# Designs tried in a protein design run: peptides against a protein of PDB entry 2ODG. Part 67

Target 1, 89 residues: chain A of PDB entry 2ODG
Amino acid sequence: MTTSQKHRDFVAEPMGEKPVGSLAGIGEVLGKKLEERGFDKAYVVLGQFLVLKKDEDLFREWLKDTCGANAKQSRDCFGCLREWCDAFL

## One batch from the design tools (peptide; made by RFdiffusion4, then SolubleMPNN)

Design b2_p22_4_s1 (from b2_p22_4, 10 letters changed)
Fold by OpenDDE base, seed 4:
Structure b2_p22_4_s1 (fold): chain B 89 residues (1-89), chain A 22 residues (1-22)
Amino acid sequence: as target 1 above (89 residues)
Amino acid sequence: SPLEEQVALAEKLGKEAREKAL
């Protein structure tokens, strides 16, 4: 599948202190909801991604349950973190 | 379920982190 520029920008470099909203699939609405739950940085969501052992179904379901992400948003976010990990872990 | 447990744990840790950041 094709990726967005937002995805490409994220996976191209170490994430450092990037906000949660820098993740592909996470816009202002989802970002605000995640921040309200304490997931303010992209690396906190990365932590959950890793706790779930990079499992797509588990992560996407978690994201849906946590912030109301739809199928495309959760797919984009998962793909973003997967490819980032492939490059930097 | 394992998912429910992970969600609960993640939310707990997230809440604590947010409180410390305030």
Scores: peptide ipSAE 0.060, ipTM 0.578, DockQ to the pose 0.112
Fold by OpenDDE base, seed 2:
Structure b2_p22_4_s1 (fold): chain B 89 residues (1-89), chain A 22 residues (1-22)
Amino acid sequence: as target 1 above (89 residues)
Amino acid sequence: SPLEEQVALAEKLGKEAREKAL
């Protein structure tokens, strides 16, 4: 699969205090929903990703249940975090 | 906090799912 520029921008540098909306697959709608649930920063979602042992199915299902992410959105978000971790973790 | 509760719930669900998958 081809990644988005948003994905490439995210995985290219340290996460820092980037908002949750900076994650690939997380747009304005999903971002707001995640923020309402306390997941306001990308690193908070990263935390959940790590708690779930980087398991794709578990994470994508969690994301769907938490903010209503569709298959593409959850795939993009998972891939974004996976590749970020490969580079920086 | 609400966030802590969500994380705990997700972690629990994840563990249960993995246990069932094994």
Scores: peptide ipSAE 0.089, ipTM 0.612, DockQ to the pose 0.107
Fold by OpenDDE base, seed 5:
Structure b2_p22_4_s1 (fold): chain B 89 residues (1-89), chain A 22 residues (1-22)
Amino acid sequence: as target 1 above (89 residues)
Amino acid sequence: SPLEEQVALAEKLGKEAREKAL
């Protein structure tokens, strides 16, 4: 399956202070929900991704439980963070 | 479950961080 331009934009450079909404799969609705839970920056979600040992099932379940992400949204977000880590960690 | 504990911890820490930043 092909990636989005949003995915490619995110994985291409250091994360810095990018908002959570910069993550692939995270739109305005999910972004606001994540921000309400304290996950306002992409690096906070990265932190959770790493705490969950980069496990796809655990991360996608967490994202679903935390902000109501559907299967595509959680897949896109996971893939975004996985490939970012492959490039920069 | 381990996941539930991690979620709860992450949410707690995240909310606290958010409150400090507001």
Scores: peptide ipSAE 0.060, ipTM 0.577, DockQ to the pose 0.111
Fold by OpenDDE base, seed 3:
Structure b2_p22_4_s1 (fold): chain B 89 residues (1-89), chain A 22 residues (1-22)
Amino acid sequence: as target 1 above (89 residues)
Amino acid sequence: SPLEEQVALAEKLGKEAREKAL
């Protein structure tokens, strides 16, 4: 499948202080929920992604449990972080 | 479950980080 422009924009450069909402699959609704749980920056979600050893099932389930992400949203977010890590980590 | 514990831990750490940033 193809990726979104949001995905391409995120994986193209270091994430720095980008807000959590800059992650593919994370819109306004999910972003606010993540921020309420303390995941305000994309790098905090990256941290969880790495703690879970980049495991897709664990990460996507975590994201669902944490902010209510649906299958597509969690897939997009996972893919975004995976490809970012492949490029920059 | 181990996953539930990880979620709880992640949420705890996240909240602490947010409070610290405010």
Scores: peptide ipSAE 0.052, ipTM 0.564, DockQ to the pose 0.114

Design b2_p22_4_s2 (from b2_p22_4, 8 letters changed)
Fold by OpenDDE base, seed 3:
Structure b2_p22_4_s2 (fold): chain B 89 residues (1-89), chain A 22 residues (1-22)
Amino acid sequence: as target 1 above (89 residues)
Amino acid sequence: SKLEEEVEKAKKLGEEARKKAL
């Protein structure tokens, strides 16, 4: 399994108030859709990840239903949040 | 709405988590 530089940059430090688009798998299109629905910061999506108890299937389904993420996008986003949590929580 | 409730719940847990990381 390989990761992007975007993923590595995100998991390397506290996310603070980074925009939702900083998450791996979340580009401008998905980011705008998430923002329109109230998920404007990366930490809000992190919150949803935690609400769903880090369940991969539930989270990826939620992301698909919320912003139209495809399988790769949801996988990348899930992996990004999982590794961030492993490092900081 | 259900979406608003979902967002608020996520914001709460996410805020707690991001602060813990600092």
Scores: peptide ipSAE 0.811, ipTM 0.965, DockQ to the pose 0.897
Fold by OpenDDE base, seed 1:
Structure b2_p22_4_s2 (fold): chain B 89 residues (1-89), chain A 22 residues (1-22)
Amino acid sequence: as target 1 above (89 residues)
Amino acid sequence: SKLEEEVEKAKKLGEEARKKAL
């Protein structure tokens, strides 16, 4: 699968305090909605990803229900977190 | 499934914790 530069930039280094909008698939619209729900940092979304046992279907469903992410956005976000975890977790 | 049940429990705990943190 091809990835975006945004994806590559995120998975290349520790995420630290990066904002939620730095996640692949999360633009300004989705980012604002996530922030309103308390997910202001990428690591908070990572936390949800881990609580959901890194399950793709459960995470993508959660993301859709939480911020209205479409299929591509949820796929990109999931892939971003999965590859980050493969590198650093 | 058993896994889905455990995940749902974890989600509820996470939501409760999040609400307190906000």
Scores: peptide ipSAE 0.027, ipTM 0.592, DockQ to the pose 0.080
Fold by OpenDDE base, seed 2:
Structure b2_p22_4_s2 (fold): chain B 89 residues (1-89), chain A 22 residues (1-22)
Amino acid sequence: as target 1 above (89 residues)
Amino acid sequence: SKLEEEVEKAKKLGEEARKKAL
């Protein structure tokens, strides 16, 4: 499997205050929807990822239900958070 | 107060988001 540069940029360093749109798979449309629902920072989405026990199916379903992410977008976002956690958590 | 309002908003966000995990 290949990753995007956006993914690589995100997993390479501490998350800090990065906006939700910095997550792989989260573009302008999804980012705006997430922000409107209170998920304005990447770490807020990380929080949901952790609450869901890092479960891929649950997280991807949540992301779809929350902002309308498609399969590719939710897969990219999940992979981004998983690999970030493997490196820094 | 403003702080109370923001805390309440955050609590509601957490409660809604956590439903999927139950």
Scores: peptide ipSAE 0.094, ipTM 0.616, DockQ to the pose 0.070
Fold by OpenDDE base, seed 5:
Structure b2_p22_4_s2 (fold): chain B 89 residues (1-89), chain A 22 residues (1-22)
Amino acid sequence: as target 1 above (89 residues)
Amino acid sequence: SKLEEEVEKAKKLGEEARKKAL
């Protein structure tokens, strides 16, 4: 499997104020749901990722439960945050 | 205060999200 351009764009630079929808795997639908739940910025989701100690299963389950992400969406989002952290954290 | 309200909201957001995932 290869990463998406969206993934590469996200992991390539500091996160800053990027919206939650800039995360790989998070499209318009999931992004809106996350925003409604208070996760309006990518860094808020990063916060949750870190609170869950970067655990893949915990994060992906959380994402599924929070916004209805499917397996691919949660995998893409997890990978996006993991690789961003590997580069910048 | 507004700050206290925002802090409380953020805490609740994180705690609930964590509790649900764990």
Scores: peptide ipSAE 0.124, ipTM 0.661, DockQ to the pose 0.070

Design b2_p22_4_s3 (from b2_p22_4, 8 letters changed)
Fold by OpenDDE base, seed 1:
Structure b2_p22_4_s3 (fold): chain B 89 residues (1-89), chain A 22 residues (1-22)
Amino acid sequence: as target 1 above (89 residues)
Amino acid sequence: SHMEELVEKSRKLGEEARKKAE
């Protein structure tokens, strides 16, 4: 499988203060829902990813339950955070 | 479950942080 340019842009550099919408798989709709739940920055979602011990099933289920992400969106977001962690954590 | 508790705690903390920032 191939990745999006959005994914490549995110995993290429430190996360800093990037908004939650900069995560692969997180568009305008999901981003707004995440922000309403207090997840306004990508690093807050990273925190949840780490609390869930980087478990794919748990994270993707959480993302679905939290903002209504579908299978592709949750997969893209998980892959984005996993590869970022591999590079920088 | 323990994981469900962690998820809910994280959610609550996030909402509190959002509210504080408004």
Scores: peptide ipSAE 0.116, ipTM 0.634, DockQ to the pose 0.108
Fold by OpenDDE base, seed 3:
Order: sequence, then structure tokens, then C-alpha cells
Structure b2_p22_4_s3 (fold): chain B 89 residues (1-89), chain A 22 residues (1-22)
Amino acid sequence: as target 1 above (89 residues)
Amino acid sequence: SHMEELVEKSRKLGEEARKKAE
């Protein structure tokens, strides 16, 4: 599998105050749903990722349950956070 | 499970924080 430019852009630099929609796999639709649930910043989703001990299955299931992410969207989002953590955490 | 509890707590905290900020 190859990564998207969106993924590469996210993992290349500190997260800062980037909106939740900057995460790979999170478009306008999912982003709005996440924001409605209090996950407005990428770092809030990162927090959830870390609370779940970086577990892929748990995180992807959570993302699906929280905003309706499909398999590709949850995979892209997980990979984005995993690689960001590998670089900066 | 413990992990399910953590997930729900995190979700709830996020929603509460959002509501408080509004």
C-alpha cells in the first residue's frame, strides 16, 4: 500500500493545533462528526489513540463507532497517527 | 472491559469539554 499526500503532510511536522480534518482518512463529513463529539483537534484524536495504547483494532473500531469511518478511512487515520508518533513521540 | 470503559470516558470528557466551551 502507498500513503497519500495528506498522510505525508501530516507526519512530516509537529501536530500543533491542526484541525481533526488534517488527519489522513478524515474528510469533511467525518471531521464534522468528530467535532460534534468534542474531537475538534487532531491532538484530541491522538489522545484517544494513546489512551487505547496505540492498538489498531481498538482505535479503528472506536473511530467507526464515533464518526462512522469505513475500513479505509480508519486504516488511513490509524496509519497517520502511528507514523506521526514514531517520528515525534 | 477496561478498554471499553476508557473509550467511553474519553468520549464523554470530549463532549463535556465541547459543551462547556459553547
Scores: peptide ipSAE 0.080, ipTM 0.608, DockQ to the pose 0.103
Fold by OpenDDE base, seed 2:
Order: sequence, then structure tokens, then C-alpha cells
Structure b2_p22_4_s3 (fold): chain B 89 residues (1-89), chain A 22 residues (1-22)
Amino acid sequence: as target 1 above (89 residues)
Amino acid sequence: SHMEELVEKSRKLGEEARKKAE
């Protein structure tokens, strides 16, 4: 499967203070919902990803339950964080 | 479950941090 440019842009450099909306699969709608739940920065979602031991099913389910992400959005977000971690963690 | 508890704790901590940042 191919990745988006948004994905490539995210995984190419340190995360820093990037907003949650910079994550692949997280658009404006999902981003706002995540921010309302306290997940305003990409690194906060990364934290959740790591707490869940990088488990795809758990993370994608969490994302769905937290902001209403669909299957593609959760897959894209998971893949984004996974590949970022592979590069920088 | 343990994982569910961790998820909820993480959410709560994030929510608290958000409130403090407002």
C-alpha cells in the first residue's frame, strides 16, 4: 500500500511540537475532537501509542473510540506513528 | 482491563493538561 505525502512529511523529521492534525489520517474534524479530549499535540497521541505498546488493534480501537476515526484514518495514523518510531525512537 | 485503565488514565491526564493550558 502507498502512503500519503502527509505521512511522508511527518515521518521524515522529529515530531517536536507538531499539532495532532499533522498526523496522517487526522484531519481537521478528528483533530478538533482529539484536542477537545486533551490530545492537542502529535506527541500526546504518540504517548498513547506507546502506552498501548504499539499494538495496532488497541491503538486503532482507541482512536476510533476517542475521536470517531474510521478504518482508513486509524490505519493511516497508526502507520504514521509506527514508521516515525522506527526512524526516531 | 489493565490496558483500558491505562487508556483512560492517559485521556484524563490529557484532559487535565488541556484545561490547565486554557
Scores: peptide ipSAE 0.120, ipTM 0.639, DockQ to the pose 0.111
Fold by OpenDDE base, seed 4:
Structure b2_p22_4_s3 (fold): chain B 89 residues (1-89), chain A 22 residues (1-22)
Amino acid sequence: as target 1 above (89 residues)
Amino acid sequence: SHMEELVEKSRKLGEEARKKAE
């Protein structure tokens, strides 16, 4: 599988205060829905990812239920956070 | 399940934080 430039940009540097929409797979539509649920920063979604013990199925299901992410969007977002953690955690 | 409870707790905390920031 190939990754997007958005993915590469995210995993290459510390997360800091990046908005939730900076995550791969999270566009404007999903980003707004996440923000409405209190997940406005990428690090808040990272927190959820870690609470779920980095489990792919649990995280992708949560993302679908929370903002309506489809299979590709949830896969891209999961991969983004996994690889970020591999580099920085 | 335990994991479902953790997910819901996280969501609630996020909502509360959002409301405080408004």
Scores: peptide ipSAE 0.069, ipTM 0.601, DockQ to the pose 0.107

Design b2_p22_4_s4 (from b2_p22_4, 7 letters changed)
Fold by OpenDDE base, seed 3:
Order: sequence, then C-alpha cells, then structure tokens
Structure b2_p22_4_s4 (fold): chain B 89 residues (1-89), chain A 22 residues (1-22)
Amino acid sequence: as target 1 above (89 residues)
Amino acid sequence: SELEEQVEKARELGEAAREKAL
C-alpha cells in the first residue's frame, strides 16, 4: 500500500524527541488529545505500542479509545511505528 | 491513577527503545 511522505520521513531516522504529532496518522487534533493524556512525545506512543506487544488490534483500539482516532488514522500510526521498529529495533 | 500508570510504563519502554535506536 502507498505511504505518505510524513510516514517515510518518520521511519527514515531515529525519532529522538519528536513530538507525538510527527507520527503518521496523528495530526494536530489527535496530537493535542494525546498530549493532554500524557502522551506528549512520539517515543511515549512507541512505548505503548511495545507495551501492547505490537498487536495491531490492541494498539488501534487503544488509540481510538485514547484520542478518538478513526480507522485510517490508527492504521497509519500503527504502520508508522511498526516500520520504525523494523528499521531500528 | 490508572492512566498515569499507563503513561509512565509507556514512557519507560519508549525511552529505552529510543535510546537503542541512537
């Protein structure tokens, strides 16, 4: 499937201190909601992804419940983190 | 709270993974 430039930019390098909004599928609206819940950096969401053992259904459900992400947003975010992990972990 | 505990656990694993990638 086709990925966005935002996705490609994220998976191309270590995420460091990038904000949560740098994740594919996470725009300004979802980013603010995640930040309000304590997920202020991309690596914190990465941590939750790992807590859930990289399970797609669990992660996408969590993202939906936490910030109201729709199916495309949660799919894009999951794919972004999965490919980042494949590259760097 | 449960949310605060969830965030802290995620932060710890995320920091470890972030460091590994450097």
Scores: peptide ipSAE 0.816, ipTM 0.966, DockQ to the pose 0.900
Fold by OpenDDE base, seed 2:
Structure b2_p22_4_s4 (fold): chain B 89 residues (1-89), chain A 22 residues (1-22)
Amino acid sequence: as target 1 above (89 residues)
Amino acid sequence: SELEEQVEKARELGEAAREKAL
């Protein structure tokens, strides 16, 4: 499957202090929900991704439970973080 | 709270990873 420009933009460089909403699959609605729960920056979600040992099912379930992400949103977010990690970690 | 602890753990690991990427 193809990726979005948002995905490509995110995986092209270190994420630094990018907001959580910069992650593919995370729009303003989901971003605000994540921020309200303390996941205010992309790197915090990255941290959770790593805490879950990059397990797709666990991460996508967590994202769904935390901010109400649907299947596509959670898949896009997971793929975004996976590819970023492959590039920079 | 459990959520706060989860966030803190994620933040710490994420910061380490972010730093490694630089």
Scores: peptide ipSAE 0.815, ipTM 0.966, DockQ to the pose 0.877
Fold by OpenDDE base, seed 5:
Structure b2_p22_4_s4 (fold): chain B 89 residues (1-89), chain A 22 residues (1-22)
Amino acid sequence: as target 1 above (89 residues)
Amino acid sequence: SELEEQVEKARELGEAAREKAL
């Protein structure tokens, strides 16, 4: 399976203060829900990804429970953060 | 709340990580 352009755009550079909606798999609907829960920037979700020690199952479950992400959305978001970390950390 | 604490922890680690990437 190929990645989206959104994924490629995100992993290509430091995320800085990009909004949470810039993460692959996170659209406007999920982004708003995450923002309402306090995960307002992509780096806050990155932080949660790191809190969970980059564990895919734990992160995807958390994302589902937090904003209602489906399997594809959580997979895309996880992959986006994993590859960003591989590139920059 | 538990959510607030979760967000705070995530924010701290996320900020550290994004700064390292710069």
Scores: peptide ipSAE 0.816, ipTM 0.966, DockQ to the pose 0.894
Fold by OpenDDE base, seed 1:
Structure b2_p22_4_s4 (fold): chain B 89 residues (1-89), chain A 22 residues (1-22)
Amino acid sequence: as target 1 above (89 residues)
Amino acid sequence: SELEEQVEKARELGEAAREKAL
């Protein structure tokens, strides 16, 4: 499996105050929908990822239900957060 | 389920945060 440059840029450094749209798989459309639900920062989505105990199926289902993410988008977002956590948690 | 409750609580907190920021 290959990753995008967006993924690599995200996992390479501390998350800080990065917007939700900085997550791999989260473009402008999904980002706006997430922001409307209160998930404006990447770390808020990280929080949900951790509440779901890093479970891929649960997280990807949540993301789909919350913002309409398709399979690739949810996979990319999950992988982005997983690898960030591997590096920084 | 307990997990569903936690997910919903997280969503509610997120929406509250959004409202505060607007």
Scores: peptide ipSAE 0.069, ipTM 0.630, DockQ to the pose 0.097

Design b2_p22_5_s1 (from b2_p22_5, 8 letters changed)
Fold by OpenDDE base, seed 3:
Structure b2_p22_5_s1 (fold): chain B 89 residues (1-89), chain A 22 residues (1-22)
Amino acid sequence: as target 1 above (89 residues)
Amino acid sequence: SKEEELIKKGIEEAKKILEEEE
């Protein structure tokens, strides 16, 4: 499978203070919903990803429940965080 | 649920870490 340029841009460098909307699969709509729930930075979502022990099913369900992400959006977001962690964690 | 359990455990651990650094 191929990845988006957004995914590649995210996993290529340290996360820093990147906004939540910089995550693959997280657009303006989902980003705003996440921000309203306190997940304003990508690293906050990373924290949740790690709390859930990097479990794909748990994380994708959480993302769906939290911001209404569909299957593709949650898959893209999960893959983005997984590959970032493989590179930098 | 398993999801809620892990979230709660993670939050508790995070709180302890922050308290130790204060």
Scores: peptide ipSAE 0.095, ipTM 0.609, DockQ to the pose 0.060
Fold by OpenDDE base, seed 2:
Structure b2_p22_5_s1 (fold): chain B 89 residues (1-89), chain A 22 residues (1-22)
Amino acid sequence: as target 1 above (89 residues)
Amino acid sequence: SKEEELIKKGIEEAKKILEEEE
């Protein structure tokens, strides 16, 4: 499968203060739900990803339960964070 | 703050998920 341009843009550079909506798979609806739970920046979601030991199933389940992400959205978001960590962590 | 409380609850939820999978 191919990645989106949104994914490529995110994994290409340091995360900095990028909003949660900059993550692949996270659109306006999911982004607002995450922000309501205190996950306003991409690095806060990265924190949750790391707390869950980078486990795909745990992270994708958390994302579904937290903001209602479907299978594709959670897969895209997980892949985005995994590849970013491979490059910068 | 409200934000700190929400983040703390997120961490607690993560702990429960990890315990359930172990």
Scores: peptide ipSAE 0.052, ipTM 0.585, DockQ to the pose 0.105
Fold by OpenDDE base, seed 4:
Structure b2_p22_5_s1 (fold): chain B 89 residues (1-89), chain A 22 residues (1-22)
Amino acid sequence: as target 1 above (89 residues)
Amino acid sequence: SKEEELIKKGIEEAKKILEEEE
């Protein structure tokens, strides 16, 4: 499977202050729900990803529970953060 | 759950760091 342009744009550079909605798999609906829970920036979600030891199952379950992400959305978001970490961490 | 345990541990550690900075 190929990645989206959104994914490629995110993993290509330091994330800085990018909003949570810049993460692959996180659209306007999920982004708003995450923001309401205090996850307004991509780096806050990155923090949660790292707290969960980069575990795919744990992170994807958390994302589902937190904002209602479906399987594809959680997969895309996980892959986005994993590849970003591989490049910059 | 394992998820809840890891989240709680992370929050606790973060709180300790913030307290040390105060």
Scores: peptide ipSAE 0.068, ipTM 0.577, DockQ to the pose 0.062
Fold by OpenDDE base, seed 5:
Structure b2_p22_5_s1 (fold): chain B 89 residues (1-89), chain A 22 residues (1-22)
Amino acid sequence: as target 1 above (89 residues)
Amino acid sequence: SKEEELIKKGIEEAKKILEEEE
């Protein structure tokens, strides 16, 4: 399975103040829902990812419950954060 | 597991806090 260009763009550099919508798997619809829940920046979602101890099942379930992400969207988002952490954390 | 259950409860509480702040 291959990654998207969006994934590659995100994992290639420090995330800084990137919006939540810059995460792979998070489009405009999911992004707006996350923003409404206080997750306006990618680093806020990263924070949740870390609180969940980088557990895939827990994170993907959280993302589904929080913004309605489907299986592919949650997988893409998880993979994006996992690889970013491998590079920069 | 117990850890997973506690984390899930923590997620629910965190959501409530965020909703109250907005």
Scores: peptide ipSAE 0.048, ipTM 0.633, DockQ to the pose 0.063

Design b2_p22_5_s2 (from b2_p22_5 with E2K Q3E E8R E16K N18M)
Fold by OpenDDE base, seed 1:
Structure b2_p22_5_s2 (fold): chain B 89 residues (1-89), chain A 22 residues (1-22)
Amino acid sequence: as target 1 above (89 residues)
Amino acid sequence: SKEEELVRKGVEKAKKIMEEEE
């Protein structure tokens, strides 16, 4: 599969204070739900990704339970964080 | 704060998922 430009833009540089909506797979709907749960920055979701030891199934389950992400959205978000970590962590 | 409480609950949810997996 190919990645989106949104994915490429995110993994290309340190995430700093980027909003949660900058993550691939996280649109306005999911972004608002995550923000309502306190996850307003991409690095907060990164924290959850790391707490779950970078496990794909666990993270995607968490994301689904937290904001209602579907399979594609959770896959895109996971891939985005995984590749960012490979580059910068 | 309210925001901290929400994030804490999110973290606990993730930990719960791990406990179920383990």
Scores: peptide ipSAE 0.314, ipTM 0.828, DockQ to the pose 0.130
Fold by OpenDDE base, seed 2:
Structure b2_p22_5_s2 (fold): chain B 89 residues (1-89), chain A 22 residues (1-22)
Amino acid sequence: as target 1 above (89 residues)
Amino acid sequence: SKEEELVRKGVEKAKKIMEEEE
């Protein structure tokens, strides 16, 4: 499957202080919900991804339960973090 | 702080999900 430009932009460089909304699959709606739960930066969500041992099913379940992400949104977000970690972690 | 509490709750949620799968 092809990736979005948003995905490519995120995985191409260090994460730094990028907002949570910079993650692929995280639009304005999901971004606001995550921010309300204290996850305002992409690296905070990365933290949850790592706590869950980079497991796809566990992370996608967490994301769905936390902000209501659908299957595509959670898949895109997971793929974004996985590929970023492969490059920089 | 309130922000720290929210993040802590998020972490605990993730930990519980992991425990349920183990």
Scores: peptide ipSAE 0.293, ipTM 0.818, DockQ to the pose 0.153
Fold by OpenDDE base, seed 3:
Structure b2_p22_5_s2 (fold): chain B 89 residues (1-89), chain A 22 residues (1-22)
Amino acid sequence: as target 1 above (89 residues)
Amino acid sequence: SKEEELVRKGVEKAKKIMEEEE
């Protein structure tokens, strides 16, 4: 499937201190909700992704439960983290 | 801190999801 430029920008370089909103699938609405739950940085969400052993269904479920992400948003976010990990982890 | 507590709760939620699947 075709990825967004946002996705490509994220997976192309080290994550560093990028905000949670830099993740593909995470817009302003979801980003604010995640921040309210303490997930202000992309690397904190990465942590959850890793805790869930990079499992797509588990991560997408978590994301949905945490910030109300829909199927596309959670898919985009998962794909973003998966490809980032493939490159840098 | 409050932020740390929030993150911890998030982690615990993730772990619970893992336990439910296993």
Scores: peptide ipSAE 0.215, ipTM 0.772, DockQ to the pose 0.154
Fold by OpenDDE base, seed 4:
Structure b2_p22_5_s2 (fold): chain B 89 residues (1-89), chain A 22 residues (1-22)
Amino acid sequence: as target 1 above (89 residues)
Amino acid sequence: SKEEELVRKGVEKAKKIMEEEE
C-alpha cells in the first residue's frame, strides 16, 4: 500500500508544535475529539505512543477508545508515528 | 499480559488527568 501525502509531509520533518490534526489518519472530526480530551498537539499523541512502548495493538486500541478512530484511521496514525520515530529518534 | 494491563491503566489515568486540566 502507498502512503498519503499527509503522511509523507509529517514524517519528513520535526513535528514541533504541529496540531494533532496533522497526523495521518486524524481528520477534523477525530482531531476535535482528541483536542477535547487534552490531546491538542501531535507531540502529546507521540507521548502516548511512546508510553505504550510503540505497541501497535495498544496504541490503536487507545486511539479507538479515545476518539473513535476506525481501523484505517488508527493504522494510518500508527504508521505515521512509527516512521517519524524511525527518522528522528 | 500483566505489563500491557499496567501500561493501559496508566494511559487511562493520564487521559483523565488531561481532561481535568482542560
Scores: peptide ipSAE 0.191, ipTM 0.749, DockQ to the pose 0.067

